# Peptides against a protein of PDB entry 4N7V, part 119

Target 1, 222 residues: chain A of PDB entry 4N7V
Amino acid sequence: TLRSITSPLVAHRLKPIRQKTKKAVVSILDSEEVCVELVKEYASQEYVKEVLQISSDGNTITIYYPNGGRGFPLADRPPSPTDNISRYSFDNLPEKYWRKYQYASRFVQLVRSKSPKITYFTRYAKCILMENSPGADFEVWFYDGVKIHKTEDFIQVIEKTGKSYTLKSESEVNSLKEEIKMYMDHANEGHRICLALESIISEEERKTRSAPFFPIIIGRKP

## One batch from the design tools (peptide; made by RFdiffusion4, then SolubleMPNN)

Design b2_p21_4_s3 (from b2_p21_4, 6 letters changed)
Fold by OpenDDE base, seed 2:
Structure b2_p21_4_s3 (fold): chain B 222 residues (1-222), chain A 21 residues (1-21)
Amino acid sequence: as target 1 above (222 residues)
Amino acid sequence: DEWEEALKELEEKLEKELEAE
């Protein structure tokens, strides 16, 4: 099943973006829907042959073939759906479209990993908790030039000298120089605070049923 | 796989663009 490969994509709170490759254009629309346009080149002109439009919650996929399948010239936005439209739920998506959905999903996940959910300014650093889940990326930009990037899989450290390295285990973290450990401690504290705030704010969102509270900025750069 | 290549290209491009913002 598609579900065994990926979960429904979640594009909520993402800013509109359009990215082109040789064979596809992927977009997040103002509506937070995600569009994948299959692009073909004929006589030095690019045409959109197929469009997958995915709902913001990833559960509904609308597929259409512009201009009766003849293709529509590539433009600055996806072509409008035609009268020949197929609509699928996530669980009923034909297998032939799974790769395209995965493409959209990974794109969205990448965008989410670069989209601030919580920005927290401390005395020493700008901390950012990103939108991706589970295990949201967490970046710490120290004002003195040190950077720490935490993901679900690793921790990347960039020192003042520009020296960069990746930590993949607890033992490696524990072997850090004392100077770097201080930065790591601060990063971890900032991370803890952001996660706590995320939980509290999310609960309030649930209770109020109002517009999204995220993204949020806490504090200011000193 | 065409889509893996396309995804890689997209990831590389997106990484540069999003970090610049």
Scores: peptide ipSAE 0.028, ipTM 0.659, DockQ to the pose 0.465
Fold by OpenDDE base, seed 1:
Structure b2_p21_4_s3 (fold): chain B 222 residues (1-222), chain A 21 residues (1-21)
Amino acid sequence: as target 1 above (222 residues)
Amino acid sequence: DEWEEALKELEEKLEKELEAE
C-alpha cells in the first residue's frame, strides 16, 4: 500500500513556494495545497503534461492532464484543472502515481524541516524548532558563529573555525570538548523549552479552534 | 530512477534557497 511507504503529506502552515526541476515543478500554493507538475520539453518549449494536486492534509489527490493531454505551456503557476479530472483518496491512489506522491511528500518534508515553528532567542543564540515531524529539526545559531543542528538521526556541529562534524551516538556527544559541551548544553536547554512551549501552545490552539498560533517568536535578539 | 534524480536536484536547490531566506 501507499501507506506502507509514506504517510499523507502535511502542508499546513507552509509558505507558498515553487521549485522547478528538469522533470517537474513542485509547488505549495496559497491554499496550502501541493501541486506536482510533470514537465516535458517540445520544440524548445516546456509543457505541463500532468498535474497532481494534493490537499493540504495529503488525503485527497486530484489528477488532471492539461489541454486534453496535449500539455499546457509552463507558467508561473499550475494550469487550471480541465474537465477530465480524476480524484482519489490517499488509500485509493493508483500505484502508478505513488512515486509522484512520494516525491511531493519528500518535498513537503524537506520544506517542513526548514520552516520555523518556534523561534526562540536566548542570550547566546537564535533557536529554531522546525515544522517537520516526528522528531522536528532543531537549529541553534549562536551569535558567535557556532551552529548546532539537531535531527532525529544526528547532531551536526559547526564550530567557530568552520570545522563541521556529525554526532550519531551519546558516546560521541560525551566525547566532545568541554567548550563544545557548553554549547550543546545550551542547545539542549533551548530545545527542551521549545518542545515544552510547543506542547502548551498546541493544546491551547486545539481548544480555541481558531487561526493557527504557529509560527511564533519568543524573546528578542540581544 | 528519474524521480530520485529530480528529488536530489530539488533538495539541492531548496537547501540553497531556504538558507538564503
Scores: peptide ipSAE 0.028, ipTM 0.657, DockQ to the pose 0.500
Fold by OpenDDE base, seed 4:
Structure b2_p21_4_s3 (fold): chain B 222 residues (1-222), chain A 21 residues (1-21)
Amino acid sequence: as target 1 above (222 residues)
Amino acid sequence: DEWEEALKELEEKLEKELEAE
């Protein structure tokens, strides 16, 4: 099943973006929908042959073939849907489109990993919890130049000297120099706080059924 | 896989663009 490969993408709160590769253009629209445009080149002109438009919650996929399948010239936005539209739910998406959906999903996840959900200024650092899930990326930019980037898979450290390294195990973390451990401790505390705030705010959002509270900024740069 | 290659290209581009911001 598609679900065994990926979860429905979630593009909520993401800013519009359009990225082009040789074979495809992927976009997050103002509506927070995600579009994958299949691009073909013919006679030195790029045409959009196929579009997958995915709802912001990832559960609805609309597929259309611009200009009756003849293609539509590549523009600064996806071509409008034509009369040849197929609509699928996530769970009934034909297998032939799974790779394209996965592409969109991974793109969205990447964008989410770079999209601040909570920005928290501490005495020593700017902490940023990102939108991706599970295990949202967490970045700490210390005002003295040290940077710590935590992901689900690793921790990257950039020291004042510019020396950078990646930690992939607890053993490596425990083997850090004491001076770096201090930064790590602060980063971890900031991370804990951001996660706690995320939980609290999300719960309030649920209760009030209000407009999104995120992204938020807590504190200010000293 | 063509889409994996495309994704890799996209990831590389996106990373560069977002890091520059």
Scores: peptide ipSAE 0.028, ipTM 0.661, DockQ to the pose 0.454
Fold by OpenDDE base, seed 5:
Structure b2_p21_4_s3 (fold): chain B 222 residues (1-222), chain A 21 residues (1-21)
Amino acid sequence: as target 1 above (222 residues)
Amino acid sequence: DEWEEALKELEEKLEKELEAE
């Protein structure tokens, strides 16, 4: 099943973006829907031959073939669906579209990993918790030039000198120089606070059913 | 496959855009 290889993509709170490759254009729309446009070139003109439009919650996929499958000239936005539209739920998506959906999902996850959910300014750093899940990326930009980037899989450190290295185990973290451990301790504290706030705010959103509270900014740069 | 290549290209472009901002 599709669910066995990916979960429904989540594009909520993402800013619009449009990225083109040789084969496709992927967009997050103002509506937070995700569109994959398959592009072909004929006579030095690019045409959109197929469009997958995925709802913001990833559960509905609308597929259409512009201009009766002849293609529609590539523009600054996906062509509008007209006739001969197929609509599928996530669990009923034909297998021939699974790779395309997975492509869209991976792109959305990438964008989420670069999209601030919580920005927290401390005395020493700008901390950013990203939108991706599970295990959201967490970045700490210290005002003195040190940077720490935490993911679910690793921790990247960039020192003042520009020296960069990646830590993939607790033993490597424990082997850090004492001066770097101080930065790590601060980063971890900021991370803890952001996670706690995320939980509290998310619960309040659930209770109130109001407009989204995220992204949020806590504090100000000194 | 071709989609992995396309994703890699998108990742590279996205990173460049973020760096330019």
Scores: peptide ipSAE 0.029, ipTM 0.656, DockQ to the pose 0.487

Design b2_p21_4_s4 (from b2_p21_4, 8 letters changed)
Fold by OpenDDE base, seed 4:
Structure b2_p21_4_s4 (fold): chain B 222 residues (1-222), chain A 21 residues (1-21)
Amino acid sequence: as target 1 above (222 residues)
Amino acid sequence: DVWDEALEELEKQLEEELEKE
């Protein structure tokens, strides 16, 4: 099943973006929908041959072939849906489109990993919890130049000297120099706080059923 | 996979663009 290889993408709260590759253009629209445009080149002109438009919650996929399948010239936005539109739910998406959906999903996840959900200024650092899930990226920019980037898979450290390294296990974390451990401790505390705030705010969102509270900024740079 | 290649390219491009911001 598609669900076995990816979850429905979530593009809520993401800013519009459009990225082009040789064979595709992927966009997050103002509506927070995600579009994958399949691009083909004919006679030195790029055409959009296929569009997957995915709802912001990832559960609805609309597929259409611009200009009756002849293709529509690539523009600064996806071509509008025309006739011969197919609409699928996530669980009913034909297998032939799974890779394209996965592409969109990975793109969205990447964007989410770079999209601040909570920005928290401490005495020593700017902490940022990102939108991706599970295991949201967490970045700590210390005012003295040290940077710590935590992901679900690793921790990257950039020291004052510019020395950079990646930690992939707890043993490596435990083997850090004492001075770096201090930064790590602060980063971890900031991370804990951001996660706690995320939980609290999300619960309030649920209760109020109001407009999204995120992104949020806590504190200010000293 | 063609889409994997495209994704890799996209990820690279996106990272580069985001680093400029």
Scores: peptide ipSAE 0.031, ipTM 0.643, DockQ to the pose 0.440
Fold by OpenDDE base, seed 5:
Formats: C-alpha cells, structure tokens, sequence
Structure b2_p21_4_s4 (fold): chain B 222 residues (1-222), chain A 21 residues (1-21)
C-alpha cells in the first residue's frame, strides 16, 4: 500500500513556493495545496502534461491532464483543472501515481525541515524549531558565530573557525571538547524549551480551534 | 529513477534559494 511507503504529506503553515526541475515543477500554493506538474518539451516550448494536486493534509489527490492530454504551456502557476478530473483519497490512489506522490511528500518534508515553527531568541543564540516531523530539525545560531544543527539522525557543529563536523552517536557527543559542550548544553536547553512551548501552544490551538498560532517568535535578538 | 534525480536536483536548488533569502 501507499501508506506502507509514506504517510500523507502535511503542508499546513508552509509558505508558497514554486520550484522547477528538468522534468517537473513542484509548488506549494497559497491554499497550502501541493501541485506536481509533469513537464515535457516540444518545439522549444515546455508543456504541462499531467498535474497532481494534493490537499494540504495529503489525503485528497486530484489528477488532471491539461488540454485533453495535449498539454498546456508552462506558466507561473499550475494550469486550472478544467478537463477530465480524477479525485482519489490517499488510500485509493492508483499505484501508478505512488512515485509522484512520494516525490511531493519528500519535497514537502524538505520544505518543512527549513520552515521555522518556533523562533526563540536567547541571550546567546537564535534558536529555531522547524516544522518537520517526527523529530523536527532544530537550529541554533550563536551570536558569536557558532552554529549547531540538530536532526533526528545527527548533530552538525560549525565552530567559530569555520571548522565543521557531524556527530552521529552519543559517544561522539560526549567526546566533544569542553568549550563545545557549553554550546551544546545551551542548544539542548533551547531545544527543550521550544518543544515544551510547542506542546502547550498546540494544545491551546486544539482547544480553541482558532487560527493557527504558528509560526511564533519568542523574544528578540539582543 | 527519473523522479529520484528530479528530487535531488530540487533539493539542491531549494537549498540554494533558501540560502539567498
């Protein structure tokens, strides 16, 4: 099943973006829907031959073939679905579209990993918790030039000198020199606080059913 | 496949664009 290889993509709170590659254009729309446009070139003109439009919650996929499958000239936005339109739920999506959906999902996850959910300014650093899940990326930009980037899989450190390295185990973290451990301790504290705030704010959102509270900025640069 | 290559290109381009902003 599709669910066995990916979960429904989540594009909520993402800013609109349009990215073109050689064979496709992927967009997050103002509506937070995700569009994958299949692009073909003919006579020095690019045409959109197929469009997958995925709902912001990833559960509904609308597929259409512009201009009766002849293609529509590539523009600054996806062509409107005016022709034969197929609508599928995530669990009923034909297998022939699974790779395209997975592509969209990976794109969304990438965007989420670079989209601030919580920005927290401390005395020493700008901390950013990103939108991706599970295990949201967490970046710490120290005002003195040190950077720490935490993911679920690794921790990247960039020192003042520009020296960079990646830590993939607890033993490597424990082997850090003392001065770097101080930065790590601060980063971990900021991370803890952001996660706690995320939980509290999310719970309040659930209770109030109001407009989204995220992204949020806490404090300001000193 | 073609989509994997497209994704790699997309990731590279996206990172470059985000760094410019």
Amino acid sequence: as target 1 above (222 residues)
Amino acid sequence: DVWDEALEELEKQLEEELEKE
Scores: peptide ipSAE 0.030, ipTM 0.645, DockQ to the pose 0.498
Fold by OpenDDE base, seed 3:
Structure b2_p21_4_s4 (fold): chain B 222 residues (1-222), chain A 21 residues (1-21)
Amino acid sequence: as target 1 above (222 residues)
Amino acid sequence: DVWDEALEELEKQLEEELEKE
């Protein structure tokens, strides 16, 4: 099943973006829907031959072939659906579209990993919790030039000199120089606070049924 | 830029998959 390969993508709260390649265009729309356009070149003109439009929650996939499959000239946005559209739920998506869905999902996940959910300014750093899940990325930009990037898989450290290295185990973290440990301790504290705030704010958002509270900014740069 | 590099790699992979279809 598709579910055994990936979960439904989640594009909520993401800003619109459009990325063109030679053979495809991937977009997040103002509606937070995700579109994959298959592009073919004829003569000197590019045409959209196929469009996958995925809902913001990833559960509905609309597929259409512009101009009866002859294609529609590539523009600055996906072509509008025609009368010849197919609509699928995530669990009923034909296997031939699974790879395209998977890459749409990966694209969204990448965008989410670079999209701030919570920005928290401390005395020493700008801390940012990102939108991706599970295990959201967490970045700390110290005002003195040190940078720490935490992911589910690793921790990257960039020192003042520009020296960069990656830590993949707790033992490596424990082997850090004392000076770097101070930065790591601050980063970890900021991370804890952001996670706590995320939980509290999400709960209030659920209760209020209001417009999204995220992204939020806490504090200001000194 | 780390964002540009990551996106470029993803775009390359996407194109390769689309070519196989």
Scores: peptide ipSAE 0.036, ipTM 0.686, DockQ to the pose 0.073
Fold by OpenDDE base, seed 1:
Structure b2_p21_4_s4 (fold): chain B 222 residues (1-222), chain A 21 residues (1-21)
Amino acid sequence: as target 1 above (222 residues)
Amino acid sequence: DVWDEALEELEKQLEEELEKE
């Protein structure tokens, strides 16, 4: 099943973006829908031959072939759907489209890992909790130039000198120089606070059922 | 920046997967 390969993509709260590759253009629209345009080149002109338009929650996939399958010239936005439209649910998507959906999904997930959900300014750093899941990325940009990037898999440290290294275990974290541990302690505290705020705010958002509260900025840069 | 080297690499990999169709 498609579900065994990927989960439905989640494009909520993502800013519009359009990324072109040789074979495809992937877009997040202002509607938070995701479009994959399959691109072919004929006589030095690029044409969109197929479009997958995926709902913001990833559960509905609309597929159409522009200009009766002849293709539509590539533009700054996806071509409008024609009358020849197929609509599928995630669980009913034909296997022939699974790779294209996976493309969209992984793209969205990557964008989410770079999209701030909570920005928290401390005395020493700008802390950012990202939108990706599970285990959202957390970045700390210290005003003195130190950077810490936490993911589910590792912690990356960039020191003032520009030296960078990756930590993959607690033992490596514990072996850090005392100076770096201070930064790590601050980063961890910021992370804890952001996670706590996320929980509280999400609960309030659920109760109100109004416009999204995120992204949120807490504090101000000194 | 959303378009760092990691994104570019992912896009490359995904494009290669699409070429297999």
Scores: peptide ipSAE 0.036, ipTM 0.692, DockQ to the pose 0.073

Design b2_p21_5_s1 (from b2_p21_5 with E1S E5K A13E E15K)
Fold by OpenDDE base, seed 2:
Structure b2_p21_5_s1 (fold): chain B 222 residues (1-222), chain A 21 residues (1-21)
Amino acid sequence: as target 1 above (222 residues)
Amino acid sequence: SEEEKEEEELEEEFKEIEEKL
């Protein structure tokens, strides 16, 4: 099933973006819908031959073939759906479209990993919890130039000297120099606070059923 | 197949996106 490969994409709160490659254009729209445009080149002109438009919650996929399958000239936005529109739920998406959906999903996940959900300024650093899930990326930009980037899979450290390395185990973290441990401790505290705030804010958001509370900024740059 | 080729091409192109973002 498609669900065994990927979960429904979640594009909520993401800013509009459009990324072009040779064969595709992927976009997050103002509506927070995601579009994959499949591009073909003919006589030095690019045409959109197929479009997957995916709802912001990833559960509805609308597929259409612009201009009756003849293609529509590539523009600054996806062509509007007209004729020969197919609509699928996530669980009913034909297998032939799974890779294209996965492409969209991976793009959204990448954008989410770079989209601030919580920005928290401490005395020593700017901390950022990102939108991706599970295991949201967490970045700490120390004002002295040290950077720590935490993901679900690793911790990357960039020292003042520009020396960069990746930690993938607790053993490696425990083997850090004392001076680096101080930065790590601060990063971990900032991370804990951001996760706690995320939980509290999300619960309040659920109760109020209002407009999204995220993204949020806590504190100010010193 | 043409579909498999398109799938492989999309995977390669995604790497370009990863580098740009």
Scores: peptide ipSAE 0.298, ipTM 0.871, DockQ to the pose 0.811
Fold by OpenDDE base, seed 5:
Structure b2_p21_5_s1 (fold): chain B 222 residues (1-222), chain A 21 residues (1-21)
Amino acid sequence: as target 1 above (222 residues)
Amino acid sequence: SEEEKEEEELEEEFKEIEEKL
């Protein structure tokens, strides 16, 4: 099943973006819908032959073929659906579209990993919790030039000298120089605080059913 | 198949997206 290889994409709170390659254009729209435009070149002109339009919650997929499959000239936005529109739920999406959905999902996840959800300024650093899940990326930019980037899979450290290395295990973290451990401790505290704030704010959003509170900025640069 | 080729091309092109973002 599609669900066995990916979850429904989540494009909520993402800024509009459009990325073109040779064969496709992937977009997040102002509506937070995600579009994959499949592109073909004819006579030095690019045409959109197929469009997958995915709802912001990933659960609804609308597929259409511009101009009855002849294609529509590539523009600054996806062509509007007009004729021969198919609508599917996530669980009813035909297998032939699964890879295209995965393409959209991977794009959204990448954008989420680079989209600030919470920005927290400490005395020593700018901390940023990203939108991706599970295990949101967490970046710490120390004002003295040290950077720590935490993901679910690794921790990247960039020292003041520009020396960069990646840690993939607790043993490697424990083997850090004492000076770097101080930065790691601060990063971990900032991370804890951001996760706590995320939980509290998300609960308030659930209760109020109001406009999104995220992204949020806590504090200011000293 | 043509579909498999399209899928492989999309996978290769995704790397370009990763580099641009």
Scores: peptide ipSAE 0.300, ipTM 0.871, DockQ to the pose 0.779
Fold by OpenDDE base, seed 1:
Structure b2_p21_5_s1 (fold): chain B 222 residues (1-222), chain A 21 residues (1-21)
Amino acid sequence: as target 1 above (222 residues)
Amino acid sequence: SEEEKEEEELEEEFKEIEEKL
């Protein structure tokens, strides 16, 4: 099943973006819908031959073939669905579209990993918890130039000198120089606080059922 | 198949996206 390969994408709170490659254009729209445009070149002109438009919650996929399958000239936005429209639920999506859906899903997840959910200013750093899940990325930008980037898989450190390295185990973290441990301790505390605040704010958001509370900024740059 | 080729091509193109974002 498609569900065994990927979960429904979630594009809520993401800013509009359009990214072109040779054969595809993937977009997050102002509506928070996600579009994959399949591009073909004819006579040095690019045409959109197929579009997958995915709802913000990933559960509805609208597929259409612009201009009766002849294609529509590539523009700054997806062509309007005027003809040859099919609508599917996530669980009913034909297998031939699964890779295209995965492409959209991976793109959304990448954008989420770069989209601030919580920005927290401390005395020493700008901390950012991202929108991706599970295990949201966490970045700490120290005002003195040190950077720490935590993901589910690794911790990247960029020192004041510009030296960078990646830590993949607790043993490597424990072997850090004392000066770097201080930065790591601060990063971990900032991360803990952001996760705690995310939980509290999300619960209040659920109760209120109003406009989203995220993204949020806590504190100010000193 | 043609579909398999399109799949491989999309995977290669995604790497370009990862580098640009």
Scores: peptide ipSAE 0.296, ipTM 0.869, DockQ to the pose 0.866
Fold by OpenDDE base, seed 3:
Structure b2_p21_5_s1 (fold): chain B 222 residues (1-222), chain A 21 residues (1-21)
Amino acid sequence: as target 1 above (222 residues)
Amino acid sequence: SEEEKEEEELEEEFKEIEEKL
Protein backbone atom coordinates (compact mmCIF):
# COMPACT_ATOMS: atom_id res chain seq x y z
CA THR B 1 0.00 0.00 0.00
CA LEU B 2 1.03 3.65 -0.37
CA ARG B 3 0.71 4.00 3.41
CA SER B 4 3.45 1.37 3.87
CA ILE B 5 6.00 3.63 2.12
CA THR B 6 4.79 7.12 3.18
CA SER B 7 2.21 8.95 5.29
CA PRO B 8 -0.12 11.61 3.88
CA LEU B 9 1.86 14.82 3.40
CA VAL B 10 1.03 17.80 5.63
CA ALA B 11 1.49 21.23 4.05
CA HIS B 12 -0.38 23.28 6.66
CA ARG B 13 1.32 26.54 7.69
CA LEU B 14 3.89 26.30 4.87
CA LYS B 15 4.68 29.35 2.75
CA PRO B 16 4.23 29.22 -1.03
CA ILE B 17 7.29 27.94 -2.90
CA ARG B 18 8.10 26.65 -6.40
CA GLN B 19 11.10 24.44 -7.22
CA LYS B 20 12.03 23.30 -10.73
CA THR B 21 14.11 20.37 -11.90
CA LYS B 22 14.53 19.04 -15.45
CA LYS B 23 11.59 16.62 -15.28
CA ALA B 24 9.36 18.19 -12.65
CA VAL B 25 8.20 21.33 -10.90
CA VAL B 26 6.96 21.01 -7.34
CA SER B 27 5.00 23.81 -5.69
CA ILE B 28 3.26 24.72 -2.48
CA LEU B 29 0.42 27.09 -3.40
CA ASP B 30 -1.14 29.97 -1.44
CA SER B 31 -3.96 27.53 -0.65
CA GLU B 32 -1.34 25.21 0.95
CA GLU B 33 -2.08 22.64 -1.75
CA VAL B 34 0.92 20.85 -3.28
CA CYS B 35 1.38 20.47 -7.04
CA VAL B 36 3.73 18.21 -8.97
CA GLU B 37 4.02 19.20 -12.63
CA LEU B 38 5.66 16.60 -14.88
CA VAL B 39 7.69 18.36 -17.56
CA LYS B 40 8.73 17.27 -21.06
CA GLU B 41 10.81 19.25 -23.54
CA TYR B 42 9.83 19.58 -27.22
CA ALA B 43 11.63 21.85 -29.70
CA SER B 44 13.43 23.70 -26.87
CA GLN B 45 10.10 24.43 -25.10
CA GLU B 46 9.07 22.87 -21.79
CA TYR B 47 5.52 21.50 -21.49
CA VAL B 48 3.55 20.30 -18.48
CA LYS B 49 2.15 16.89 -19.44
CA GLU B 50 0.70 15.76 -16.12
CA VAL B 51 -0.24 17.46 -12.85
CA LEU B 52 -0.80 15.98 -9.41
CA GLN B 53 -2.58 18.43 -7.12
CA ILE B 54 -2.56 17.26 -3.51
CA SER B 55 -4.67 18.76 -0.71
CA SER B 56 -2.95 20.43 2.25
CA ASP B 57 -3.70 17.40 4.45
CA GLY B 58 -2.40 14.98 1.78
CA ASN B 59 -5.65 12.97 1.69
CA THR B 60 -7.02 14.07 -1.71
CA ILE B 61 -5.10 13.79 -4.99
CA THR B 62 -6.42 15.43 -8.17
CA ILE B 63 -4.73 14.34 -11.41
CA TYR B 64 -5.15 15.99 -14.79
CA TYR B 65 -3.43 16.08 -18.18
CA PRO B 66 -3.27 19.64 -19.55
CA ASN B 67 -4.55 20.39 -23.06
CA GLY B 68 -5.98 16.89 -23.56
CA GLY B 69 -2.61 15.29 -22.85
CA ARG B 70 -0.79 17.38 -25.49
CA GLY B 71 0.75 19.45 -22.70
CA PHE B 72 0.64 23.08 -21.69
CA PRO B 73 3.66 25.45 -21.88
CA LEU B 74 5.49 25.64 -18.55
CA ALA B 75 4.63 28.87 -16.72
CA ASP B 76 5.15 30.50 -13.30
CA ARG B 77 2.25 28.45 -11.84
CA PRO B 78 0.52 25.12 -12.50
CA PRO B 79 -1.94 25.08 -15.43
CA SER B 80 -5.61 25.16 -14.45
CA PRO B 81 -7.45 21.82 -14.33
CA THR B 82 -9.52 21.00 -17.43
CA ASP B 83 -12.51 18.66 -17.90
CA ASN B 84 -10.53 15.38 -17.74
CA ILE B 85 -9.84 15.26 -14.00
CA SER B 86 -9.36 12.20 -11.81
CA ARG B 87 -9.78 12.49 -8.04
CA TYR B 88 -8.44 9.94 -5.57
CA SER B 89 -8.16 9.51 -1.84
CA PHE B 90 -4.73 8.71 -0.44
CA ASP B 91 -5.66 5.04 0.11
CA ASN B 92 -7.19 4.71 -3.39
CA LEU B 93 -4.33 6.31 -5.35
CA PRO B 94 -3.25 4.05 -8.25
CA GLU B 95 0.23 2.56 -7.82
CA LYS B 96 1.51 4.29 -10.98
CA TYR B 97 1.29 7.62 -9.11
CA TRP B 98 2.94 6.49 -5.85
CA ARG B 99 6.46 7.65 -6.75
CA LYS B 100 5.14 11.06 -7.79
CA TYR B 101 3.23 11.35 -4.52
CA GLN B 102 6.37 10.31 -2.62
CA TYR B 103 8.29 13.02 -4.49
CA ALA B 104 5.76 15.62 -3.28
CA SER B 105 5.84 14.19 0.25
CA ARG B 106 9.64 14.30 0.45
CA PHE B 107 9.62 17.89 -0.79
CA VAL B 108 7.02 18.94 1.80
CA GLN B 109 8.98 17.19 4.56
CA LEU B 110 12.14 19.02 3.47
CA VAL B 111 10.33 22.39 3.47
CA ARG B 112 8.88 21.56 6.90
CA SER B 113 12.40 20.88 8.24
CA LYS B 114 13.25 24.48 7.29
CA SER B 115 9.98 26.09 8.46
CA PRO B 116 9.92 27.56 12.00
CA LYS B 117 7.13 26.32 14.26
CA ILE B 118 8.46 27.80 17.52
CA THR B 119 11.10 30.51 17.78
CA TYR B 120 12.44 30.94 21.31
CA PHE B 121 14.92 33.67 22.22
CA THR B 122 17.10 32.91 25.22
CA ARG B 123 19.76 35.05 26.86
CA TYR B 124 22.41 33.36 24.70
CA ALA B 125 20.69 32.08 21.53
CA LYS B 126 17.84 32.03 19.07
CA CYS B 127 16.26 28.56 19.27
CA ILE B 128 14.01 27.28 16.47
CA LEU B 129 11.84 24.17 16.49
CA MET B 130 10.84 23.26 12.92
CA GLU B 131 7.57 21.88 11.48
CA ASN B 132 8.82 18.46 10.33
CA SER B 133 7.78 15.20 12.01
CA PRO B 134 8.56 12.83 13.60
CA GLY B 135 11.57 14.27 15.42
CA ALA B 136 11.39 17.92 14.33
CA ASP B 137 14.63 19.64 13.45
CA PHE B 138 15.92 21.99 16.12
CA GLU B 139 18.36 24.82 15.46
CA VAL B 140 20.22 26.96 17.97
CA TRP B 141 21.90 30.13 16.76
CA PHE B 142 24.09 31.46 19.55
CA TYR B 143 24.66 35.21 19.45
CA ASP B 144 28.42 34.63 19.60
CA GLY B 145 28.38 32.68 16.30
CA VAL B 146 28.11 29.05 17.45
CA LYS B 147 25.38 27.03 15.72
CA ILE B 148 23.88 23.68 16.70
CA HIS B 149 21.51 21.82 14.38
CA LYS B 150 19.73 18.77 15.77
CA THR B 151 17.88 16.30 13.55
CA GLU B 152 16.44 12.87 14.24
CA ASP B 153 19.63 11.35 12.81
CA PHE B 154 22.48 13.64 13.87
CA ILE B 155 23.72 16.78 15.59
CA GLN B 156 25.76 19.26 13.57
CA VAL B 157 27.99 21.76 15.38
CA ILE B 158 29.48 24.87 13.81
CA GLU B 159 32.06 26.52 16.07
CA LYS B 160 33.03 30.21 16.16
CA THR B 161 36.03 29.43 13.96
CA GLY B 162 33.74 27.99 11.27
CA LYS B 163 34.86 24.46 12.11
CA SER B 164 31.96 22.09 11.45
CA TYR B 165 31.41 18.49 12.52
CA THR B 166 28.58 15.99 12.85
CA LEU B 167 27.77 13.80 15.83
CA LYS B 168 25.84 10.57 15.13
CA SER B 169 26.00 8.80 18.50
CA GLU B 170 25.63 9.57 22.17
CA SER B 171 29.25 8.50 22.71
CA GLU B 172 30.44 11.22 20.32
CA VAL B 173 28.30 13.78 22.17
CA ASN B 174 29.79 12.64 25.48
CA SER B 175 33.31 13.03 24.06
CA LEU B 176 32.84 16.74 23.27
CA LYS B 177 35.18 19.32 24.77
CA GLU B 178 33.86 20.96 27.91
CA GLU B 179 33.42 24.36 26.25
CA ILE B 180 31.24 22.77 23.53
CA LYS B 181 29.26 20.80 26.12
CA MET B 182 28.12 24.11 27.60
CA TYR B 183 26.58 25.07 24.25
CA MET B 184 25.07 21.60 23.91
CA ASP B 185 23.55 21.81 27.40
CA HIS B 186 21.94 25.14 26.55
CA ALA B 187 20.69 23.77 23.22
CA ASN B 188 19.18 20.74 24.95
CA GLU B 189 17.42 22.94 27.51
CA GLY B 190 16.03 25.18 24.77
CA HIS B 191 14.87 22.07 22.91
CA ARG B 192 13.12 20.69 26.00
CA ILE B 193 11.32 24.01 26.53
CA CYS B 194 10.22 24.21 22.88
CA LEU B 195 8.84 20.65 22.99
CA ALA B 196 6.98 21.41 26.22
CA LEU B 197 5.50 24.60 24.73
CA GLU B 198 4.54 22.76 21.52
CA SER B 199 2.60 20.23 23.58
CA ILE B 200 0.79 22.90 25.63
CA ILE B 201 -0.05 25.08 22.62
CA SER B 202 -1.22 22.11 20.53
CA GLU B 203 -3.55 21.04 23.34
CA GLU B 204 -5.04 24.55 23.53
CA GLU B 205 -5.51 24.56 19.74
CA ARG B 206 -7.39 21.27 20.02
CA LYS B 207 -9.66 22.65 22.76
CA THR B 208 -10.47 26.00 21.13
CA ARG B 209 -10.75 24.79 17.49
CA SER B 210 -9.62 28.28 16.49
CA ALA B 211 -7.12 29.55 13.95
CA PRO B 212 -3.65 27.98 14.31
CA PHE B 213 -1.39 29.46 16.96
CA PHE B 214 1.76 28.43 15.09
CA PRO B 215 4.18 29.75 14.09
CA ILE B 216 4.89 31.40 17.43
CA ILE B 217 7.72 33.59 18.70
CA ILE B 218 8.63 33.57 22.39
CA GLY B 219 10.87 36.18 23.95
CA ARG B 220 12.91 38.90 22.26
CA LYS B 221 16.38 39.15 20.85
CA PRO B 222 18.59 40.80 23.55
CA SER A 1 9.75 0.74 -19.04
CA GLU A 2 9.53 4.47 -19.83
CA GLU A 3 7.56 4.92 -16.59
CA GLU A 4 10.23 3.12 -14.54
CA LYS A 5 12.90 5.29 -16.16
CA GLU A 6 10.93 8.46 -15.34
CA GLU A 7 10.66 7.31 -11.70
CA GLU A 8 14.42 6.73 -11.45
CA GLU A 9 15.04 10.18 -12.94
CA LEU A 10 12.74 11.78 -10.33
CA GLU A 11 14.76 10.17 -7.53
CA GLU A 12 17.99 11.55 -8.96
CA GLU A 13 16.46 15.00 -9.47
CA PHE A 14 15.31 15.18 -5.85
CA LYS A 15 18.97 15.42 -4.83
CA GLU A 16 19.13 18.69 -6.76
CA ILE A 17 16.21 20.02 -4.69
CA GLU A 18 17.95 18.98 -1.46
CA GLU A 19 21.02 20.94 -2.51
CA LYS A 20 19.02 24.06 -3.47
CA LEU A 21 16.93 24.35 -0.28
Scores: peptide ipSAE 0.300, ipTM 0.870, DockQ to the pose 0.749

